# Peptides against a protein of PDB entry 3PBP: the designs that were tried, part 144

Target 1, 203 residues: chain A of PDB entry 3PBP
Amino acid sequence: LNEKDLNLILNKSLVMYESLDSTTDVIVKRNVIKQLQFVSKLHENWNSRFGKVDIQKEYRLAKVQGPFTINPFPGELYDYTATNIATILIDNGQNEIVCVSFDDGSLILLFKDLEMSMSWDVDNYVYNNSLVLIERVKLQREIKSLITLPEQLGKLYVISDNIIQQVNFMSWASTLSKCINESDLNPLAGLKFESKLEDIATI
Target 2, 203 residues: chain A of PDB entry 3PBP as posed
Amino acid sequence: LNEKDLNLILNKSLVMYESLDSTTDVIVKRNVIKQLQFVSKLHENWNSRFGKVDIQKEYRLAKVQGPFTINPFPGELYDYTATNIATILIDNGQNEIVCVSFDDGSLILLFKDLEMSMSWDVDNYVYNNSLVLIERVKLQREIKSLITLPEQLGKLYVISDNIIQQVNFMSWASTLSKSINESDLNPLAGLKFESKLEDIATI

## One batch from the design tools (peptide; made by RFdiffusion4, then SolubleMPNN)

Design b2_p25_3_s4 (from b2_p25_3, 14 letters changed)
Fold by OpenDDE base, seed 3:
Order: C-alpha cells, then sequence, then structure tokens
Structure b2_p25_3_s4 (fold): chain B 203 residues (1-203), chain A 25 residues (1-25)
C-alpha cells in the first residue's frame, strides 16, 4: 500500500458514500459510512515514511462480503460445480477479470461492475456482490488449476490432465480497460467477447 | 438469439455502471 493507493481507496469510499440516498438499505448505509470513516482515519494517520498506519482494533474486525451472484448465470452450469477461481489483471492493477472454472470443463469470465464495501459489523453482509458474465469458454476437459502471471495482462493459464492452455482475452479486455479509464462506453458497441485459446504445452 | 441479447445487455449495463463510478473518482 502506497499513498496513491490509499488516495484511490479514499476516493472510492467517498463515491460510495455519495451514492447513498433515502432508498438505500440501513445496513448498507451503515457499512458504507463505517468504511468511509475507517479509510478517512487511515488517510489521516498515513505515515508515508514508514508506509504504515495505526489501525484501531475495532476496524480490524471488518470482513469480506459473502458469496457473489453471476448475471446472467448460464443455465447449463446449474448442474455443475465450481472448481477453481482466479483473478486476472487487464491493466495496471485497477481493472480485473474474475474467472471461475466448472467441473464440466467450462470457464466463465466475469467482471465486477459494482464497488463493494467491507462488512463491518453485520454477519453475512451482501451488497453489490454481482458479477457480470462476459464470456463462457468450453474446454471440455477436467480443469485442475488456474494460473495467472502478474506481468501477463489478460492471460489465464489452464492446467488440465495432459495440457496447459492459455486463454487470452485482451482482444476485448484492452477495449474494456480503455473505456473505463476514459469514461467512455462507446467503444464497447459491437465489441466481440471472444477469447483466444492456445495450447502451450502437452504434459 | 434472445439469450445472447440478454447477456450483451447485462454486459453493457455492468460496464456502464463501472464507468459511471470511475468517472466520479
Amino acid sequence: as target 1 above (203 residues)
Amino acid sequence: MEEEEKQRKAVLEGFGKKIEFNSKL
């Protein structure tokens, strides 16, 4: 964590706070407010020289949110079990694709469209937990593991019984990253969400 | 076709939300 990252977290927490209105659930309001309070205090107490902050004990009790929902969920996958999960960077660490594998040999590529708050004092807090389905890749093999390399943007390595395959989704992820960074949705019109699958090695 | 259109719509809406959020940063 550096000062730039801390400023980004603060700004995100502020934007989340500003999105609250009279229709927002009380539990959501409470969590967003507590997050903003924590991050604000973190920012105030930031020691750039040491890269450290004194965090009060109460704030250390914050938890990650519960399960995610996928929209739309592929109906064909209802009978199958998720086996692996990976997160793949598509730019300089701000935007990511979430990949989930299933026991039918499918990969789903997902995007987190909403910013989430931490759960501060409510068990099983769930809000803004949606993931958007971008692409389904059918490998038709047992997926043993998913590997990512931080230096390789938009690339996922899939290990099965006898093969290592690369899934490369930079054909669309580069445009997505650009759209987000430039705050312009127009380049997404007509964009094909088709990943390139390549065999890397036979085992 | 209908499922593909629904998925496409969900993608665009999701990306739109992210872009909107980031524009406020």
Scores: peptide ipSAE 0.380, ipTM 0.870, DockQ to the pose 0.865
Fold by OpenDDE base, seed 5:
Structure b2_p25_3_s4 (fold): chain B 203 residues (1-203), chain A 25 residues (1-25)
Amino acid sequence: as target 1 above (203 residues)
Amino acid sequence: MEEEEKQRKAVLEGFGKKIEFNSKL
């Protein structure tokens, strides 16, 4: 965590707070407020010289939200079990793709469409937990692990029994990044969400 | 065809929400 990241988290938390209105659920309001309070205190206590922050014990009890909902969820995957998860950066603006593997050898590439708060107030807090299905890649292999390299945008390495494959989705992720950064959806018109598969090594 | 259209719609709506949020930052 650096100052830039902290500022981004603060700004996101502020935008979430500002989105609250009279129709917002009370539990959601409490969670968003607690998150903003935490991030604000974190920002106030930030030592830019040392990149350090003292976090009070009370805020260390926050949990990551889950589970997620996938829209649309492929009906074929209802009978299969998720085996691995990875997050892949697509740009320097912290836009990411979430990848989940299944025991049928499928990969699903997902996008987080909503900002999500931590769970601060209530156990099993769930709000804005949606993921959008972009692509399903069928490898028809037992997936042992998913590997990402931070320096390689939009690339996922899939390790199976005898092969390492690269999944490259920059063909569409670059356009997605552009759309987000420019606040324009027009470039998505006619865009195909098809990743490239490449064999990297036999093992 | 219907499933593909539903997926495409979900993608566009999701990206739209993200864009809307980011525009406020």
Scores: peptide ipSAE 0.379, ipTM 0.870, DockQ to the pose 0.905
Fold by OpenDDE base, seed 4:
Structure b2_p25_3_s4 (fold): chain B 203 residues (1-203), chain A 25 residues (1-25)
Amino acid sequence: as target 1 above (203 residues)
Amino acid sequence: MEEEEKQRKAVLEGFGKKIEFNSKL
């Protein structure tokens, strides 16, 4: 975490806070407010010299939200279990793809369409927990692990029994990143969400 | 509406929401 990242988190938390109104659920309000308070304190206590923040114990109790909903969820996957999860950066910003593997050998590539607050003081807090299905990649093999390399944008390495495969989704993720960063959806017209699968190594 | 079209619509809507949020940053 650097100052730039902290500022971005603060700005996101502010935007989330500003979205609150009289119709917003009380639990949601509480979570968003607590997050903003936390991030604000972080910002106030930010020591740029050391990249350190003194975090009070109370704020360390925050948890990532869960469970998530996937939209649309592939009907074929209802009978299967998620096995691995990975997050892959698609740019030098905060745009990420979430990948989930299933025991049928499927990979789903997902996008966080909504910003989420952390879960504060409430067990099973769920709000804006949707993920959008972009692509399903069928590997038809047991997926043991998912590996990402921070220096390799839009690439996922899939380890199965005898093979390492690379899933490269930069064919569409570069356009997605551009659309998000430029606030323009036009480049998505006619874009195919088809990742490239390549064998990297046999184990 | 074919499942593929439904998925594409969901993607576009999702991206739209993200863009809208980011426009406020």
Scores: peptide ipSAE 0.379, ipTM 0.870, DockQ to the pose 0.857
Fold by OpenDDE base, seed 2:
Structure b2_p25_3_s4 (fold): chain B 203 residues (1-203), chain A 25 residues (1-25)
Amino acid sequence: as target 1 above (203 residues)
Amino acid sequence: MEEEEKQRKAVLEGFGKKIEFNSKL
């Protein structure tokens, strides 16, 4: 976390706060307000020289939000169980792909289309937890683990049945990153969401 | 074909939402 990242988090929290209206659920309002209060205090107390902030104990209890919803959810996966999750950076910003593996050997590549807040007060807080299905990759193997390397954008390593495979989705993720950063969806026209699968090593 | 089209639509809509949010930052 650096000053730039902190400013971005603050701005995101402000935008979320400003999106609140009379139709917003009371629990959501409370949660977004608490997040903004925390981030604002964090920003106020930020020591850029040391990268340290004194955080009050009450804010340390924030949890990751509850289960995600996937849209569209592949009907074939209703009978299967999610086994692993990973988050992969696609640029030097904060654009990420979420990958979930299933016990049928499928990988789903997902995008967070909505900004999600942390859960601050309530158990089972769920809001803006939607994920968009971009691609399903069928490995037809037992997926034991998912590995990501921070220096390798748009790459996921899948460990299954004595093999390490690389899933490379930069073929479309680079365009996605560009579209987000430039606020232009035109480059998505005709884009195929097809990842490259490569065997890396036998283990 | 129909499912693929539905998925593509969802992707575009999702990306659009993200862009819209980012435009406010």
Scores: peptide ipSAE 0.380, ipTM 0.870, DockQ to the pose 0.837

Design b2_p25_4_s1 (from b2_p25_4, 12 letters changed)
Fold by OpenDDE base, seed 5:
Structure b2_p25_4_s1 (fold): chain B 203 residues (1-203), chain A 25 residues (1-25)
Amino acid sequence: as target 1 above (203 residues)
Amino acid sequence: PEKSVIPADEKKVIEAVGNKINSRK
């Protein structure tokens, strides 16, 4: 996820928020609010880090819940703020995993099943999770940044105060990629979603 | 612990992958 993508998500989240009214389903309303809170905080963090202009205060909400309809969203993370987001390619066919970090030191790995643009269509809002939670990694440290390298499939680099760590999830992402590319869901049965964590360097 | 696995709803994961597959057709 780059700045442009973040802005797009933010704009869509704002539109969704503004569309809320008395006829809106309670669950939908809650989810949209949570999404806006998440994106707003993410945007603030991004701007703070890079000296960008913050979003309007009127759209800022106190708690971070991702604009991503994450299913399920970890309940423990409702009280924490998203700090970084990254997209990691898992193959050359544009299949990818989304990672979001939180200020509690958590990473969540997410599968994007639908394009967010479709999910955010106000007229065709699909109350479907556009993101599925695969794994949570708790680093118990402040995460400063997430880095991906295009040539390194299924690898995420996490920068904290004093360490760079690699999260490698190709152990399961390779199977996921195969399922998508071959249009076969069978290999998902019994798949263990457990990434490898490795210390790369001390800072 | 450095890592915590939140059990995925297998049905939801399969559904999600299915959705992705269908979106490419």
Scores: peptide ipSAE 0.529, ipTM 0.885, DockQ to the pose 0.379
Fold by OpenDDE base, seed 3:
Structure b2_p25_4_s1 (fold): chain B 203 residues (1-203), chain A 25 residues (1-25)
Amino acid sequence: as target 1 above (203 residues)
Amino acid sequence: PEKSVIPADEKKVIEAVGNKINSRK
């Protein structure tokens, strides 16, 4: 995700949250709240890194961010703060994986199945998850930063205090890319969504 | 290196990829 995408998700999430009323389905409400919590944490972290003013904590607590839901979102991560976000290309056809790190040392790898531009009309609220969890990687480290290189498909570099590690998910992302590009889901059957982790350098 | 991996729900991933494919048509 870039700043523009994050802002778009945040705005949409806020709008969706504000559209919730007493008639809204309980599941929808819960998912919107979860999404808003996630995006708010991402936004907070983003703003802190770039010196931007964060949304008031009180508002974030009261107003959970809406339409960009992660499904499923690990419940245990609700208690943790998102620390970094990165987008990793998996091919040259605009297919990408979104990665979010948390202060517990977790990385979540997410697939964006829908365009961010999806409009949520208050009068026509369609609950739609646009981010799907593919993999959670627990590193048990304090993650300082995430780095991606455009020329290195399906690779994420994780920087901690004393080490740089590479997360390589091309083992499954290559198949994912192929499925999308060829419009064939069959190769996904039985696919193991497990990334490779390698130490690159000590710091 | 020490690593713990928690895989996703395969059905959800397949569904998501399907949605992406359909969105491009």
Scores: peptide ipSAE 0.537, ipTM 0.889, DockQ to the pose 0.448
Fold by OpenDDE base, seed 2:
Structure b2_p25_4_s1 (fold): chain B 203 residues (1-203), chain A 25 residues (1-25)
Amino acid sequence: as target 1 above (203 residues)
Amino acid sequence: PEKSVIPADEKKVIEAVGNKINSRK
């Protein structure tokens, strides 16, 4: 995620929240509220580190979109604070994974089933627009920073107090990329979504 | 290095990839 993407997610969450009424399914209501809370925490942390995003301007111009959720919503992470966010490319075709870290030492790896910009601007909205949970990795340490390198596909560097670790998810991301690019879902059957963790350096 | 992994629901991932594919058509 970058600033623009986070802003779009927050705007969509706000619009969705405002669209809730008495006819809305209870599960949907709960998910939207949880999503908004989650994204708000992300936004607060982002603003504190990189500057304030003017969410209100975009919110005023936003149109009602379909549902946007984290699926499944990581409810257990509600009590924790999102600390970092990163986007990692998995191929040269601009397929990407979103990673969010939390203060419990967790990393979540997420997939966007739709491009946020397209869903925002296009009249032909797809009903299902979500960040889908692929993997949660618990490191049981305080994560200080996330770093990605453009030349290193499917690799995330996690900086903690005393160590830099590499998360490599190409074990499953290569298959995911292939499925998307070839429009074939078959290779996903039986695929294990488990990243590799390696120590890179002590600090 | 020590880690704990919680995998996602495979069906949801497949569905998401399907949605992505369809969005490109």
Scores: peptide ipSAE 0.536, ipTM 0.889, DockQ to the pose 0.463
Fold by OpenDDE base, seed 4:
Structure b2_p25_4_s1 (fold): chain B 203 residues (1-203), chain A 25 residues (1-25)
Amino acid sequence: as target 1 above (203 residues)
Amino acid sequence: PEKSVIPADEKKVIEAVGNKINSRK
């Protein structure tokens, strides 16, 4: 995800939120609200980091319900705030993993598949998330920043107050990349989505 | 550090990858 993508998701979420009324399906309503909450948190941090204008507070007051843009969204993270976002390339074909950190010290690794879509038909409710949860890494520390190096595929550097840690997810991302590039899902069968965490340096 | 891997995640990942693949066709 980049700024443009985030803004797009935010705008879509806002439009969907504004469309909610008494006739809106409960499931749809829930998903839209939760999506907006998540995106707004991301946007807030983004704006703070880059000195941009915050979204209107009114949209941040939505009640917590089921997620839309991320599937599944860890329930534990509903009460926490996204702090950083990074995109990590996993191959030379521009396949990427999105990483979001939270103020509880969690890091989620996400796969971007499709643009979000929602069906408003009550009889046939379908939603597609643009981000799919692959893995949650609990660092149990305050994450200050996420750093990626373009030349280092499938590696994320997590900076906290006293340590730099490397998250290496090439153990599964290599397979994922292969599947995408070869249009073959078979290698994903039985794949363990477990990243390697290594302490790089103390700071 | 603790890592969470939800069983449902694997299926969703596979589905997502499938969707992505199909979207490219």
Scores: peptide ipSAE 0.536, ipTM 0.887, DockQ to the pose 0.311

Design b2_p25_4_s2 (from b2_p25_4, 13 letters changed)
Fold by OpenDDE base, seed 2:
Structure b2_p25_4_s2 (fold): chain B 203 residues (1-203), chain A 25 residues (1-25)
Amino acid sequence: as target 1 above (203 residues)
Amino acid sequence: AHMSVEPADEENVIKAVGNKIESRK
């Protein structure tokens, strides 16, 4: 995910929210709102990271934006704030993992499979997931920063108050990359999506 | 503070990768 992609998702989400009215099913409304909340939090974090002006909370509340779906999305994370986002390259091509941190100390590792699409009818909520949950890592730390090094594939550095931790997910990401590049899903069978965590340094 | 790792369901990931592969064809 880059800024452009996030903006696109946000815009799509806004359009979807604007389509909601008093006749909209409560479930549909709830889903759209939840997705908007997530995307809004991501956008806020992104803007903050780049020194951009955050979207005013009033605007976010007034215009609930449409869905950014993570499959599955840990529902409890909707109650928390996204703190950081990073993209980690897993090969020298176009394959990447998106990482989002939350103020509960969670990291989610995500795979972008499709462009986000949402269709809603009065009683139907149909969506295509744009991100798929690969792994959740609960660090239970205040995550201050996510750092990636372009020369280090499949590695994420998590900076908290007093420690730098490395998340290495090449154990599964190498296979994932291979599957995509070779158009063969067979190597994914039985693969464990468990990253290796290592304390690198105390700070 | 407890650290835990929770991997995703394999089926969902396989489906996602499949979708990605098809999207590139």
Scores: peptide ipSAE 0.578, ipTM 0.916, DockQ to the pose 0.466
Fold by OpenDDE base, seed 3:
Structure b2_p25_4_s2 (fold): chain B 203 residues (1-203), chain A 25 residues (1-25)
Amino acid sequence: as target 1 above (203 residues)
Amino acid sequence: AHMSVEPADEENVIKAVGNKIESRK
């Protein structure tokens, strides 16, 4: 995820929030609010670290529709603040995993199942944004930074106060990539989305 | 080091991958 993607997610969440009315399903209302809370925290963290993002503040009522921004989202993480975001390539094409860290020491690994788009026509807002939860990793550390290396597919480096750890997704990401590229879902059956953790260095 | 892993529901991920595949057609 980059600044553009984050901005898109935030804008979508805001539009969805503004679309809530008395006829909106209660579950939808709750989910939209929760997602907005999450994205707002993420955006706040982003702004604090990288500067204020200029958000287009033109809003139009758009009917609340699926998919939600993150589905499902771990409910307990709504009480925590997003601290870092990273995008990890899983192949030499366009397939990637989005990772978000939280101040409880959790990582969530997310899959973009739809192409992100937003049209800012006052009369016609078109948006599409979806992130699907693949895995939650609880490190129980204060995460200072997330590092990715483009030549190292499916690997995330997590920097805490005293250690650098590698999270390796390739146990499942290789299969995921293959399924997407070959348009075959069969290899996903029985696959466990469990990453491997390795200590790299103490600091 | 200490870690716990919680994988998502397989069905949801399969559905997501399916959506991605269809989106590229």
Scores: peptide ipSAE 0.577, ipTM 0.917, DockQ to the pose 0.487
Fold by OpenDDE base, seed 1:
Structure b2_p25_4_s2 (fold): chain B 203 residues (1-203), chain A 25 residues (1-25)
Amino acid sequence: as target 1 above (203 residues)
Amino acid sequence: AHMSVEPADEENVIKAVGNKIESRK
């Protein structure tokens, strides 16, 4: 996820939010709101850290593409601000995990789905969970930076409190990658999405 | 290092992966 992608998601989320009315399905409404809240906080952080990011021209036809939602969004994080974002490769293909850190010391690991074009109307509330929560990691530290190395699959380096920690999620990401690449969901059954944390260095 | 891990619901992940697979066909 990069700046362009963030803007795209934000614009789409705004359009979806504006389209909500009293007849909108409760579940869809909730998901749209949650997504907007999440993306807004992420955008605020982006502006603070990397300079002001202008929202691109709004995508007016969000319904045509279908809803882009984050599912689930941890309710506790509504009170906190996203601080960093990183994308971690999990294979040599196109599969990757998105990580977002928050000022409560949490990391969320998200699966970025490919958005499918689908109809989203009042009679058919099929939605795309393009960002799906896989794991929440609570570090209880001030996270300053997230670092990834392209040659190190499924590894995230977290800089906090003068310590570099490695989050290794290949325990589940390898299976995830395999499932995607082989078009087989069976290996996901019983899989535990628990990452390994290791202290790497002090700085 | 103190860490608390909270894995997500497997069903949601399976659904997402399924959607991605279908999107690539």
Scores: peptide ipSAE 0.574, ipTM 0.915, DockQ to the pose 0.467
Fold by OpenDDE base, seed 5:
Structure b2_p25_4_s2 (fold): chain B 203 residues (1-203), chain A 25 residues (1-25)
Amino acid sequence: as target 1 above (203 residues)
Amino acid sequence: AHMSVEPADEENVIKAVGNKIESRK
């Protein structure tokens, strides 16, 4: 995820928030609010690190919580704030994993099983976003940055205060990619969604 | 240890992949 993508998501989230009214489904309302909180904090964190212009205060919420569009969202993370987001390619096609870090030192690896969809019809307002939890990694560090390299499939680099760590999830992502590309779920049977962590360098 | 991994439920991931496959048809 780059700045442009983050801005796009933020804009969409703001529009969704503004569309909330008394007729909005309770679940949709909750998800939109949680998404806005999430994205707003990501934007703030991004801007604070790179000296960018902050979002309007009118759209900020006092407490950031995880969105319910993540299935399941780890209950412990409702009390923590998202700090970074990254998208990692797992093949040369269009399959990818989304990673979100939190200020408790957790990483969540997510799979987007459905495209974001919304209807702005007043009589049929629908918002759907689906991210499925694959793995939670607890690093117990303050995560400063997430880096991905396009030539390195299924690898995420995590920068903390004094260390760079590699998260390698190709152990399961290769199978995941195959299943998607071949339209066959059978290879997922018995697959362990456990990533490998390696210390790369001290800083 | 300074790290731990917690895999999600396999059933949820299988369902997700299924949904993705269907979404591309």
Scores: peptide ipSAE 0.576, ipTM 0.916, DockQ to the pose 0.476

Design b2_p25_4_s3 (from b2_p25_4, 14 letters changed)
Fold by OpenDDE base, seed 4:
Structure b2_p25_4_s3 (fold): chain B 203 residues (1-203), chain A 25 residues (1-25)
Amino acid sequence: as target 1 above (203 residues)
Amino acid sequence: PEKSVIPADEEKVLEAVGKKIEALK
């Protein structure tokens, strides 16, 4: 996930939010609001770190492509601020996991789906779930940065003030990759989505 | 070490992966 993608997601979320009215399903409304908050916080963090980004172009795309959602939304993180984002390769193809850190010390691991374009119809509220929550990892520390190494599949390095930790999710990501590559969902049945956390070094 | 606090919704994950698979066909 890059800046452009983030902006696109934000804009889509904004468009979706703006489409909310009294006829909108309560569940949908709630999800839209939560997603908007989530993405907004992420965007704010991004802007703070990397400068302002013009989102006008992406906003147009949002209108054309329709809404974007994260499913399920990590409701527990509603009041927290996103601090970092990283994309981790899980195979040599195009399959990736998106990780977002929060100021409460949480990490969310998101499956990055291919975003399908859809027709935006104000009368027919349909949202696109292009990211799915796989796992929330609670580190209970201030996360300073997220580091990924392209040669290390399914591994995320989390840097805090005093320690570097490795989050290894290949236990499930390998299966996920296999399912995608083989077009077979069967291996996912009963799979436990639990990453391994290991202390790498004290700093 | 700390553990995952929120497990995946398996059904949702399956759905998402299924969607991706279909999108790649």
Scores: peptide ipSAE 0.533, ipTM 0.897, DockQ to the pose 0.405
Fold by OpenDDE base, seed 3:
Structure b2_p25_4_s3 (fold): chain B 203 residues (1-203), chain A 25 residues (1-25)
Amino acid sequence: as target 1 above (203 residues)
Amino acid sequence: PEKSVIPADEEKVLEAVGKKIEALK
């Protein structure tokens, strides 16, 4: 996830929030608010680390029904602060996983099902879900940083105070990549989305 | 190493992958 993507997510979330009215379903309202809270925390973290981002605010009609930018919502994480964001390649194409860490030691692994920019390239806002939760990993550590290596597909390195750990999700990401590249969903049936965790080095 | 994993909704993942596949056609 880069600055551009974050801005798009934030803008989309803001547009959805402002599209709420008295006729909007209560559940939808709650979900939109929760999403906005989540994205705002991401943005705060980004601004603190990389400088303040000036977002272009676009106000247009947006649908609030169905899945949102991130689905499902990581409910309990709304009370925590995002600490790091990383993008991990899973193949040599365009398929990647977005990872966000939180100050409770949680990692969420997200799949980008659609390009967020597509929603903004049209005259009218096109509502879509762009990020889907694949896995939540609770490390129970204070995460200092996330490192990715382009030559190491489906691997994320998590740095805490005293240890570097590797999160390897190729157990499911390889299948995911295959499904996309071959346009076949069948291999995903029954697949367990569970990453492997390995200690790499003690600090 | 100690960890806990919470898997996602398989149906939602399938839907997302499906959308991606269709978007690439």
Scores: peptide ipSAE 0.529, ipTM 0.894, DockQ to the pose 0.449
Fold by OpenDDE base, seed 5:
Structure b2_p25_4_s3 (fold): chain B 203 residues (1-203), chain A 25 residues (1-25)
Amino acid sequence: as target 1 above (203 residues)
Amino acid sequence: PEKSVIPADEEKVLEAVGKKIEALK
């Protein structure tokens, strides 16, 4: 996830928010509002840590795709703030998982259904559901940073105050990669999305 | 617990992967 991607997600969330009316389902309304709040916190965090990101005016031309930019929206994280974002390669074909950490010690693993750059076209924007929530990992510690190594597929290193931990999700990401590369959805049937957590070092 | 699986909408997951597949064609 980069500045452009974050901006796109924010724009989409804003569009969804602005689409709310009297005919909108109550649950949808709530989810859209919470989504916007979530993304706003991401944006705030990004600005503080990585520099200013401006909201694009073009979001007004986009159409609503549904109640969630992240699907499903992680309701448990409504009141928490994102702290770090990382993108992890799962193969050599540019397939990636997005990870976001929160100040409660949570990690979420997300799948990008489309390249964000493709969604800048107004016609394609409406068809991009953006991110699918795959897994949440609760570390119960303050996450200082997320590190990825390009040569280590499906591995995320989480740095906290006194420990470095590895999150390995190749158990399911390999299947996901296979589905994409072979253009076959069948392997997703019955797939269990559970990563492995391992302590690497005490610091 | 250290991990929790939040149930995903299977249809949405399939749709997302499908979209990715189509985008790469």
Scores: peptide ipSAE 0.521, ipTM 0.890, DockQ to the pose 0.346
Fold by OpenDDE base, seed 1:
Structure b2_p25_4_s3 (fold): chain B 203 residues (1-203), chain A 25 residues (1-25)
Amino acid sequence: as target 1 above (203 residues)
Amino acid sequence: PEKSVIPADEEKVLEAVGKKIEALK
């Protein structure tokens, strides 16, 4: 996930928010608001670290492509601040996992199902998401940074004050990649989406 | 190491992957 992608996500969320009206389902409204709050915090973090970004261009694109959703919404996390983002390759193709860290020590691993082809349908809110929450990992640490290595598929390095930890999610990501590449969902049946956390080095 | 994990909604993951597959066709 880069700056452009982040802005696109934010703007799509804004478009989704703007699509709300008096007839919109209450649950949908709530979820949209929560998601917008979540993405906004992510954007705020980005702006704080990298400067202000004009989102007008991306907003126009978002209007054309439709709304953005995260499903399921990590409800507890909109009360916290996003601190880092990273994109982790899971194969030699285009399949990636997006990771976002929060100041409570949480990591969320997200799958991008769709990027720029969404439409808003209140009745199909559950099916109208572009990011899916795969896993939430709660660490008892302050996360300083996230590092990925292109040659190490499905591995995320989390840097805290005194330690580097590795999050390895190839236990499920390999299957996910296979499903996509082979156009077969069957291998996902019964798959456990739990990453392995390991201490790598003291710093 | 100390951690807690909240797993995905399997149905939602399946749906997402399905959408991705269709989008790539």
Scores: peptide ipSAE 0.529, ipTM 0.894, DockQ to the pose 0.453; fails the geometry check

